# Ledger of designs, part 142: peptides against a protein of PDB entry 5EIB

Target 1, 366 residues: chain A of PDB entry 5EIB
Amino acid sequence: VDLEPGTMDSVRSGPFGQIFRPDNFVFGQSGAGNNWAKGHYTEGAELVDSVLDVVRKESESCDCLQGFQLTHSLGGGTGSGMGTLLISKIREEYPDRIMNTFSVMPSPKVSDTVVEPYNATLSVHQLVENTDETYCIDNEALYDICFRTLKLTTPTYGDLNHLVSATMSGVTTCLRFPGQLNADLRKLAVNMVPFPRLHFFMPGFAPLTSRGSQQYRALTVPELTQQMFDSKNMMAACDPRHGRYLTVAAIFRGRMSMKEVDEQMLNVQNKNSSYFVEWIPNNVKTAVCDIPPRGLKMSATFIGNSTAIQELFKRISEQFTAMFRRKAFLHWYTGEGMDEMEFTEAESNMNDLVSEYQQYQDATAD
Target 2, 366 residues: chain A of PDB entry 5EIB as posed
Amino acid sequence: VDLEPGTMDSVRSGPFGQIFRPDNFVFGQSGAGNNWAKGHYTEGAELVDSVLDVVRKESESCDCLQGFQLTHSLGGGTGSGMGTLLISKIREEYPDRIMNTFSVMPSPKVSDTVVEPYNATLSVHQLVENTDETYSIDNEALYDICFRTLKLTTPTYGDLNHLVSATMSGVTTCLRFPGQLNADLRKLAVNMVPFPRLHFFMPGFAPLTSRGSQQYRALTVPELTQQMFDSKNMMAACDPRHGRYLTVAAIFRGRMSMKEVDEQMLNVQNKNSSYFVEWIPNNVKTAVCDIPPRGLKMSATFIGNSTAIQELFKRISEQFTAMFRRKAFLHWYTGEGMDEMEFTEAESNMNDLVSEYQQYQDATAD

## One batch from the design tools (peptide; made by RFdiffusion4, then SolubleMPNN)

Design b2_p17_2_s4 (from b2_p17_2, 6 letters changed)
Fold by OpenDDE base, seed 4:
Structure b2_p17_2_s4 (fold): chain B 366 residues (1-366), chain A 17 residues (1-17)
Amino acid sequence: as target 1 above (366 residues)
Amino acid sequence: SSKEKREEVEKKAKEEA
């Protein structure tokens, strides 16, 4: 789905374009112009029914519908505005199904789009209420990984999208291979989400290695485990040491000893015990899949529900507040039928979410 | 179907691993 036709041609011409049905390509002509309100109330609202018809048709063809997965950006108008409209409409029609998202958070290091903090804040307001599971894929973190870890002097969208693809492949491993931990979306939610609003995940991937060093690196279970818990390997720009893990899932891929994985996972938990809540027993879960990712002997994927995710929301909120206090660019949103009150409500709900994470961070076992 | 093609791609990925 897109509000622009040109993105569909890229998908169709891609190596996997043939796996999609032609009728499942729903697109507009005008685009959202990086405006959440165009995505949510105007251009996106004109297209949403055509998307819902396709969603219904594909849902009816499922033997067992678990839920929905949305991949979208929160900085642009289509992914943010139309994406959150779709989430709302799908939630209304399928209230008993899991809503899972891969939500790409904007960064000024990646995009010069001035209104991204508005689009992100308005989107997070919708995601708090209408999703069950949200993987926070932060362009700030992706840029920093590309620049610092991968040694790319000028990271491209292609370089960032490669990390996104590796992360998405990692977190979906348990859904794609039978007999794994979190084998369905509902089991993932039950295991990872202790409180309904606190469903924002920090994904991480290992190994992250520069092209020049990749051929010289031995991949070992201890190295994968250590890197997976390193803040530099997180796809969200948060330091886990500034918060506490509520829940963690670790997915190892490749031929390795389960015993060695369990020993290393126990060692990393013990070393980092101060960064876990003590009042959630058995809050770290591990899976091992014998099938490695393409081009790697082994990998590890991290899913963390941590109170440190508040650092991401604080960053967006600070950027939002700096513009909103000046009423900068608001006329582009109000001209599409938005009320200024919706900005204030979205800011408030994001600040409440930050306060909730802080409360659970400060909670001690009695 | 797009589902069957995806399953074939995932099956090939399992066979190539």
Scores: peptide ipSAE 0.000, ipTM 0.365, DockQ to the pose 0.014
Fold by OpenDDE base, seed 3:
Structure b2_p17_2_s4 (fold): chain B 366 residues (1-366), chain A 17 residues (1-17)
Amino acid sequence: as target 1 above (366 residues)
Amino acid sequence: SSKEKREEVEKKAKEEA
């Protein structure tokens, strides 16, 4: 789905374009112009019914519909505005199904779109209420991984999207292969989301290795375990050492010893015990899939529900507040039918979310 | 602040890289 036709042609002509049904390509003509309000109230609202018709058709063809997965950017107008409209409409029609998102957070290091803080804040407001699980994929963190860890001098969107794809493949492993922990979206939510609003995950991936170092790197369970808990491997721009993990899932892929995985997972928890809440018992879950990802002997994917994720929301809020206090660019949104109050409500809800994460960070066992 | 700590971690990560 896109408000621009050219994206659909790129997907259709791509290496995997044939795996998608032609009728499932829904697209507009005008685009959202990086405006959330165009995505949510105008251009996106004109297209949403056509998308919902496809969603219904595909849902009816499912033997067992678990829920929905949306991949979108929060910085643009289509992914943010139309994406959150779709989430709302799908939630209204399928209230008993899991809503899962891969939400790409904007960063000034990656994009020159001045209104990204508005688009992100308005999107987060919708995600807090209408999603069950949100993987926070931060373009700032992706850029920093590409530059620092992968040693890419000039990271491209292709390089960032490679990390996104690796993460998505990792976190969906349990859904795609039988006999795994978190084998369905609802079980994942039960294990990862202790409080309904606190459903924003910090993903991480291992191995992250520069092209020059790949040939010299051993891939071992200890190294994967160390790396997936390393703050430098987090795909959200927050430091887990500044917060506490409410819950963690680790998904290993490849031929490895379950015993060695369990030993290393216990060791990393014990070493990092101060970074976990003590009042959630058995808050670390581990899965192992014998099927490695393409091109790797083994990998580990990390899913963290951490109170440190508030650093991401604080960054967005600071940027939002700096613009909104001046009413900068606001007329582009109000001209599409938005009220100024919707900005204030979205800011408030995001600040409440930050406060909730802080409360649970400071909470002790009674 | 969380920001100052992040900037310090980012600085250390640049020094270790």
Scores: peptide ipSAE 0.000, ipTM 0.238, DockQ to the pose 0.013
Fold by OpenDDE base, seed 1:
Structure b2_p17_2_s4 (fold): chain B 366 residues (1-366), chain A 17 residues (1-17)
Amino acid sequence: as target 1 above (366 residues)
Amino acid sequence: SSKEKREEVEKKAKEEA
């Protein structure tokens, strides 16, 4: 789905364009112009029914519908505005199904789009209420991984999207292979989401290696485990050491010893015990899938529900507040039928979410 | 179906790994 035809043409002409049904390409002509209000109330609202018709048709063809997975950006008008409209409409029609998102967080290091903090804040307000689980894929963190870890001097969207695809493949492993932990979206939510509003996940992937060092790096269970828990490998720009993990899932892929995985996972938990809440028993879950990802002998994917994720929301909120105090660009949103009150409500709900994460960070066992 | 095509592409990607 897009409000621009050119994005759909790029997917169709891509190496996997033939996987998708031609009739499942729903697109507009005008785009959202990086405006959340165009995505949510005008251009996106005109297209949403055509998307819902496709969603219904594909849902009816499912033997067992678990839920929905949306991949979108929060900086642009289509992914943010129309994406959150679509989530709301799907939630209304399928209230008993899991809503999962892969939400790409904006960064001024990656995009010069000045209004991204508005689009992100308005989107997070919707995601707090209408999703069951959200993977926070932060362009700030992706850029930093590409630059520092992968040693790419000028990271491209292609380099960032490669990390996104590896992460998405990793976190969906349990859904795609039988006999795994978290084999359905509901089991994932039950294991990962102790409180309904605190469903924002920090993903991570290992191995992350520069092209020049790949041939010299041993892929071992200890190395994967250590790298997966390293703050520099998190796909969200927050430091887990500044917060506490509520819940963790680790997904290993490839031929390895389950015993060695369990030993290394126990060792890393014990070494990092101060960064876990003590009042959630058995809050770390581990899965092993014998099937490696393409081009790797083994990998590990991390899913963290951490109170440190508040650093990401604080960054967006600070950028939002700096613009909103001046009413900068606000007329582009109010001209599409938005009230200034909707901005204030979205800012308030994001600040409440930050406060909730802080409350559970400071909570002790009674 | 789009599902069967996804499964076929994923199967090929597993055979090449």
Scores: peptide ipSAE 0.000, ipTM 0.283, DockQ to the pose 0.014
Fold by OpenDDE base, seed 5:
Structure b2_p17_2_s4 (fold): chain B 366 residues (1-366), chain A 17 residues (1-17)
Amino acid sequence: as target 1 above (366 residues)
Amino acid sequence: SSKEKREEVEKKAKEEA
């Protein structure tokens, strides 16, 4: 789905363009122009029914519909505005189904789009209410990984999207292959989300290795486990050491010893015990899938529900507040039929979310 | 367009590197 036809042509001309059914390409003509309100109230609202017709048809073809997965950017008008409209409409029609998102967070290090803080804040407001689980993928963290860890001199969107794709492949492993842990979207939510609003995940992937070092790296369970819990490998720009893990899932792929995995997972928990809440017993879950990812002997994917994710929301809130107090660019949103009160409600709800994360960070076992 | 925005960010990333 896109509000621009050229995006769909790029997907069709790509190496996997033929994997998608032609009838499942829904697109507009005008685009959203980086405006959330165009995506949500005008251009996106004209297209949403055509998307819902496709969603219904694909849902009816499922033997067992678990839920929906959306991949979108929160900085752009289509992914943010139309993406959140689509989430709302699917939630209304399928209230008993899991809504999962891969939400790409904007960063001023990657994009100069001035209105990204508005689009992100308005999107987060919708995601808090209408999603069951959201993987926070921060363009800042992806850029830093590409530059520092992968030693790419000039990270491209192709390099960032490669990390996104690896992470998405990792977190969906338990859904695509036989396994006991998180075998469906609902089991993932039950294991990872102790409180309904606190459903924003910090993903991570291992191995992350520069091309020059790849030939010298032994892929071992200890190295994967250590790298997976390293703050530098988080796909969200927050430090887990500044917060506490509510819940964690670790997904190993490849032929390895379960005993060695359990020993390393216990060791990393014991070393990092101060960074876990003490009042959620057995809050770390581990899965092993014998099928490695393409081109690797083994990998590990991390899913963290951490109170440190508030650093990401604080960053967006600070940028939002600086613009909104000046009413900068606000007329581009109100001109599409949006009320100024929705900005204030979105800011309030995101600040409440930050306060909730802080409350559970400071909570002790009574 | 989304393509021009990508090309502009890729250009900026080349100028900062």
Scores: peptide ipSAE 0.000, ipTM 0.338, DockQ to the pose 0.020

Design b2_p17_3_s1 (from b2_p17_3, 6 letters changed)
Fold by OpenDDE base, seed 5:
Structure b2_p17_3_s1 (fold): chain B 366 residues (1-366), chain A 17 residues (1-17)
Amino acid sequence: as target 1 above (366 residues)
Amino acid sequence: MLKRAPLPKRKPLPFAK
């Protein structure tokens, strides 16, 4: 789905364009112009019914519909505005199904779309209420990984999207291969989300190795485990050491010893025990899939529900507040039928979410 | 492989068509 035809044509003409049904390409002509309100109330609202018709048709063809997975950006008008409209409409029609998102967070290091803080804040407000699980994929963290870890002198969207694709492949491993932990979206939500509003995940993928070092790196369970819990390896720009893990899932792929995985996972928990809440028993889950990802002997994928995710929301909130106090560009949103109250409600709800994460960070076992 | 587009040197205007 896109509000621009050119993106869809690029997918269709791409090396994988033939894996999608032609009738499942739904697109507009006008685009959202990086405006959440165009995505949500005008251009996106004109297209949403055509998307819902495709969603219904594909849902009816499922033997067992678990839920939905949306991949979108929160900085752009289509992904943010139309994406959250689509989430709302699907939630209304399928209230008993899991809503999962891969939400790409904007960063001033990657984009200078000036209104990204508005689009992100308005989107987070919708995601808090209408999603069951959200993978926070931060363009700042992706850029920093590409530059610092992968030693890419000039990161590209193709380099960032490679990290996104590796992460998405990792977190969906349990859904795609039988006999795994979190084998369905609902089990993932039950294991990862102890409180309904606190459903924002820090993803990570290992191994991440520069091209120059790749030939010299042994892929071992200890090295994967150590890298997966490293703050520099998080796909969200927050330090887990500044918060506490509510829940963790680790998904190992490839031929390895389950015993060695359990030993390394216990060791990393013990070394980092101060960064886990003590009042959620068995809050670390581990899965091992014998099938490695393409081109690797083994990998590990991390999913963390951490109170440190508040650093990401605080960053967006600070940027939002600095613009909103000046009423900068507000007329472009109000001109599409938005009220200024929706901005204040979205800011309030995101600040409440930050306060809720802080409360559970400071909570002790009574 | 999709051609890796470089990150844009000029950031688009917020509502540039």
Scores: peptide ipSAE 0.011, ipTM 0.455, DockQ to the pose 0.016; fails the geometry check
Fold by OpenDDE base, seed 1:
Structure b2_p17_3_s1 (fold): chain B 366 residues (1-366), chain A 17 residues (1-17)
Amino acid sequence: as target 1 above (366 residues)
Amino acid sequence: MLKRAPLPKRKPLPFAK
């Protein structure tokens, strides 16, 4: 789905363009112009019914519909505005199904689009209410990984998207291979989301190795475990050491000893015990899939529900507030039928979410 | 390998005519 045809043409002409049904390409002509209100109330609202017709048709063809997975950006107009409209409409029609998102967070290091903090804040307001689980994929963290860890002097969208694809492949491993922990979206939500509003995950992936060092790094369970819990490997720009993990899932892939995985996972929890809440029992889950990802002997994927994710929301909120106090660009949103009150409500709900994460960070066992 | 598009150094503002 897109409000611009050129994105769909790029997918069709791509190496996997033939995997998608031609009739499942729903697109507009005008785009959203990086305006959330165009995505949500005007251009996106005109296209949403055509998308819902395809969603219904594909849902009816499922033997067992677990839920929906949306991949979108929060900085743009289509992914943010139309994406959140689509989530709302799907939630209304399928209230008993899981809503999962892969939400790309904007960063000034990656994009010069000045209105991204508005689009992100308005989107997070919708995601808090209408999703069951959201993977926060932060363009700032992806850029920093590419530059610092992968030693890419000039990161590209193709380099960032490679990390996104590895992460998405990792977190969906349990859904795609039988006999795994979190084998369905509902089981993932039950294990990862102790409080309904606190469903924003920091993903991580290992191994992350620069091209020059790949030949010298042994892929071992200890190295994967160490790298997976390193703050520099998080796909969200927050430091887990500034918060506490509510829940963690680790997904190992490849031929390895389950015993060695369990020993290393116990060791890393014990080493980092101060960064876990003590009042959620058995809050770390581990899965091992014998099937490695393409081109690797083994990998590990991390899913963290951490109160440190508030650093990401604070960053967006600070950028939002700095623009909103000046009423900068507001006429472009109000001209599409938005009220200034919707900005204030979205800012308030994001600040409430930050306060909720802080409350559970400071909570002790009674 | 398709030349990966560099990160745009300046996206035109969405409203730059």
Scores: peptide ipSAE 0.006, ipTM 0.446, DockQ to the pose 0.015
Fold by OpenDDE base, seed 3:
Structure b2_p17_3_s1 (fold): chain B 366 residues (1-366), chain A 17 residues (1-17)
Amino acid sequence: as target 1 above (366 residues)
Amino acid sequence: MLKRAPLPKRKPLPFAK
């Protein structure tokens, strides 16, 4: 789905374009112009019914519909505005199904789009209410990984999208291979989301290795375990050491010893015990899939529900507030039928979410 | 027109041997 045709042509002409049904390419002509309101109330609203018709058709063809996975950007107008409209409409029609998102957070390091803080804040407001699971994939963290860890002097969207694809492949491993922990979206939610609003995940991937170091690096369970808990491997720009893990899932892939995985996962929890809440028992879950990702002997994917994710929301809120206090660019949103109150409500709800994460960070077992 | 800065096009990934 896109409000621009050129994205669909790029997917269709791509190496995997033929795996998608031609009729499942729904697209507009005008685009959202990086305006959430165009995505949500105008251009996106004109296209949403055509998308819902495809969603219904594909849902009816499922033997067992678990839920929906949306991949979108919160900085743009289409992924942000139309993406959250679709989430709302799908939630209304399928209230008993899991809504999962891969939400790409905007960063000034990656984009010069000045209104990204508005689009992100308005989207987070919708995601808080209408999603069950949201993987926060932060373009700032992706850029920093590419530059600092991968030693890419000039990161590309292709480099960032590779990290996204590795993460998406990692977190969906349990859904794609039988006999794993979190084998369905609902079990993932039960294990990862102790509080309904606190469903924003910090994903991480290991190994992250520069081209120059790949030939010298052993891939071992201890090294994977250490790296997936390293803040430098997090795909959200927050430091886990500034918060506490509510829940964690680790997904190992490749031929490895389950015993060695369990030993290393116990060791990393014990070493980092101060960064876990003590009042959620058995809050770390581990899965091992014998099938490695393409091009690797083994990998580990991390899913953290951490109160440190508030650093990401605070960054967006600070950027939002600095613009909104000046009423900067508001006329582009209000001209598409938005009220100024919707900005205030979205800001409030995101600040409430930050406060909730802080409350649970400071909570002790009675 | 709010345009995202065009990041350079894809180079081969560090992980693809």
Scores: peptide ipSAE 0.011, ipTM 0.477, DockQ to the pose 0.021; fails the geometry check
Fold by OpenDDE base, seed 2:
Structure b2_p17_3_s1 (fold): chain B 366 residues (1-366), chain A 17 residues (1-17)
Amino acid sequence: as target 1 above (366 residues)
Amino acid sequence: MLKRAPLPKRKPLPFAK
């Protein structure tokens, strides 16, 4: 789905363009122009029914529909505005199905789009209410990983998108291979989301190694485990040491000892015990899949539900507030039929979410 | 119309052999 035809043509002409059914290419002509309101109320609203018809057809063809997975950006107009419209409409039609998202958070390090804080805040408001689980994939963290860890002097969207694809492949491992922990979307939500609004995850992937260091690095379970819990390896720009983990899932891939995985996972929890809440028992889950990702002998994928994610929302909120106080570019949204009240409601709900994360960070076992 | 900045051309990742 896109509001621009050129994106769809790029996918169709790509190495995997034939993996998708031709009839499942739904696209507009005008694009959203990086405006959430165009995605949500105008250009996106004109296209949404055609997308829902495809969603219904594909849902009816499923033997066992668990839910939906949306991949979108929160900085753009289509991914943010039309993406959240689709989430709302799908939630209305399928209230008993899991809504999962891979939500790419905007960063000024990656994009010069001035209105990204508006698009992100308006999107987060919708994601708080209408999703069951959201992977926060922060372009700031991806850029920092590419630059600092991978030693890429000029990170590209191709470099960032490969980290995204590796992470998406990692977190979906349990859904794609039999006999895994969290083998369905609902079981993942039950294990990862102790409180309905606190469904925003920090993903991570290991190994991350620069080209110059690859020849000197062994791929071991201890090194994967240590890297996976390193703050520099988080794909959300927050430090887990500034918060507490509510829940964690670790997904190991490749031929390794389950015993060694369990020992290393216990060791990392014990070393980091101060960064876990004490009042959620058995809040770390581990899975091992014998099938490695392509090009690696082994990998680990991290999913963290941490109160430190509030740093990401605070960054967006600060950027939003600095623009909204000046009414900067607001006429581009109100001209598409939005009220200024929707901005205030979205800001309030995101600030409430930050306050909820802080409350659970400071909570003790009674 | 906010012009989308042109996406930098894709380079292969260091660990994609």
Scores: peptide ipSAE 0.007, ipTM 0.474, DockQ to the pose 0.022

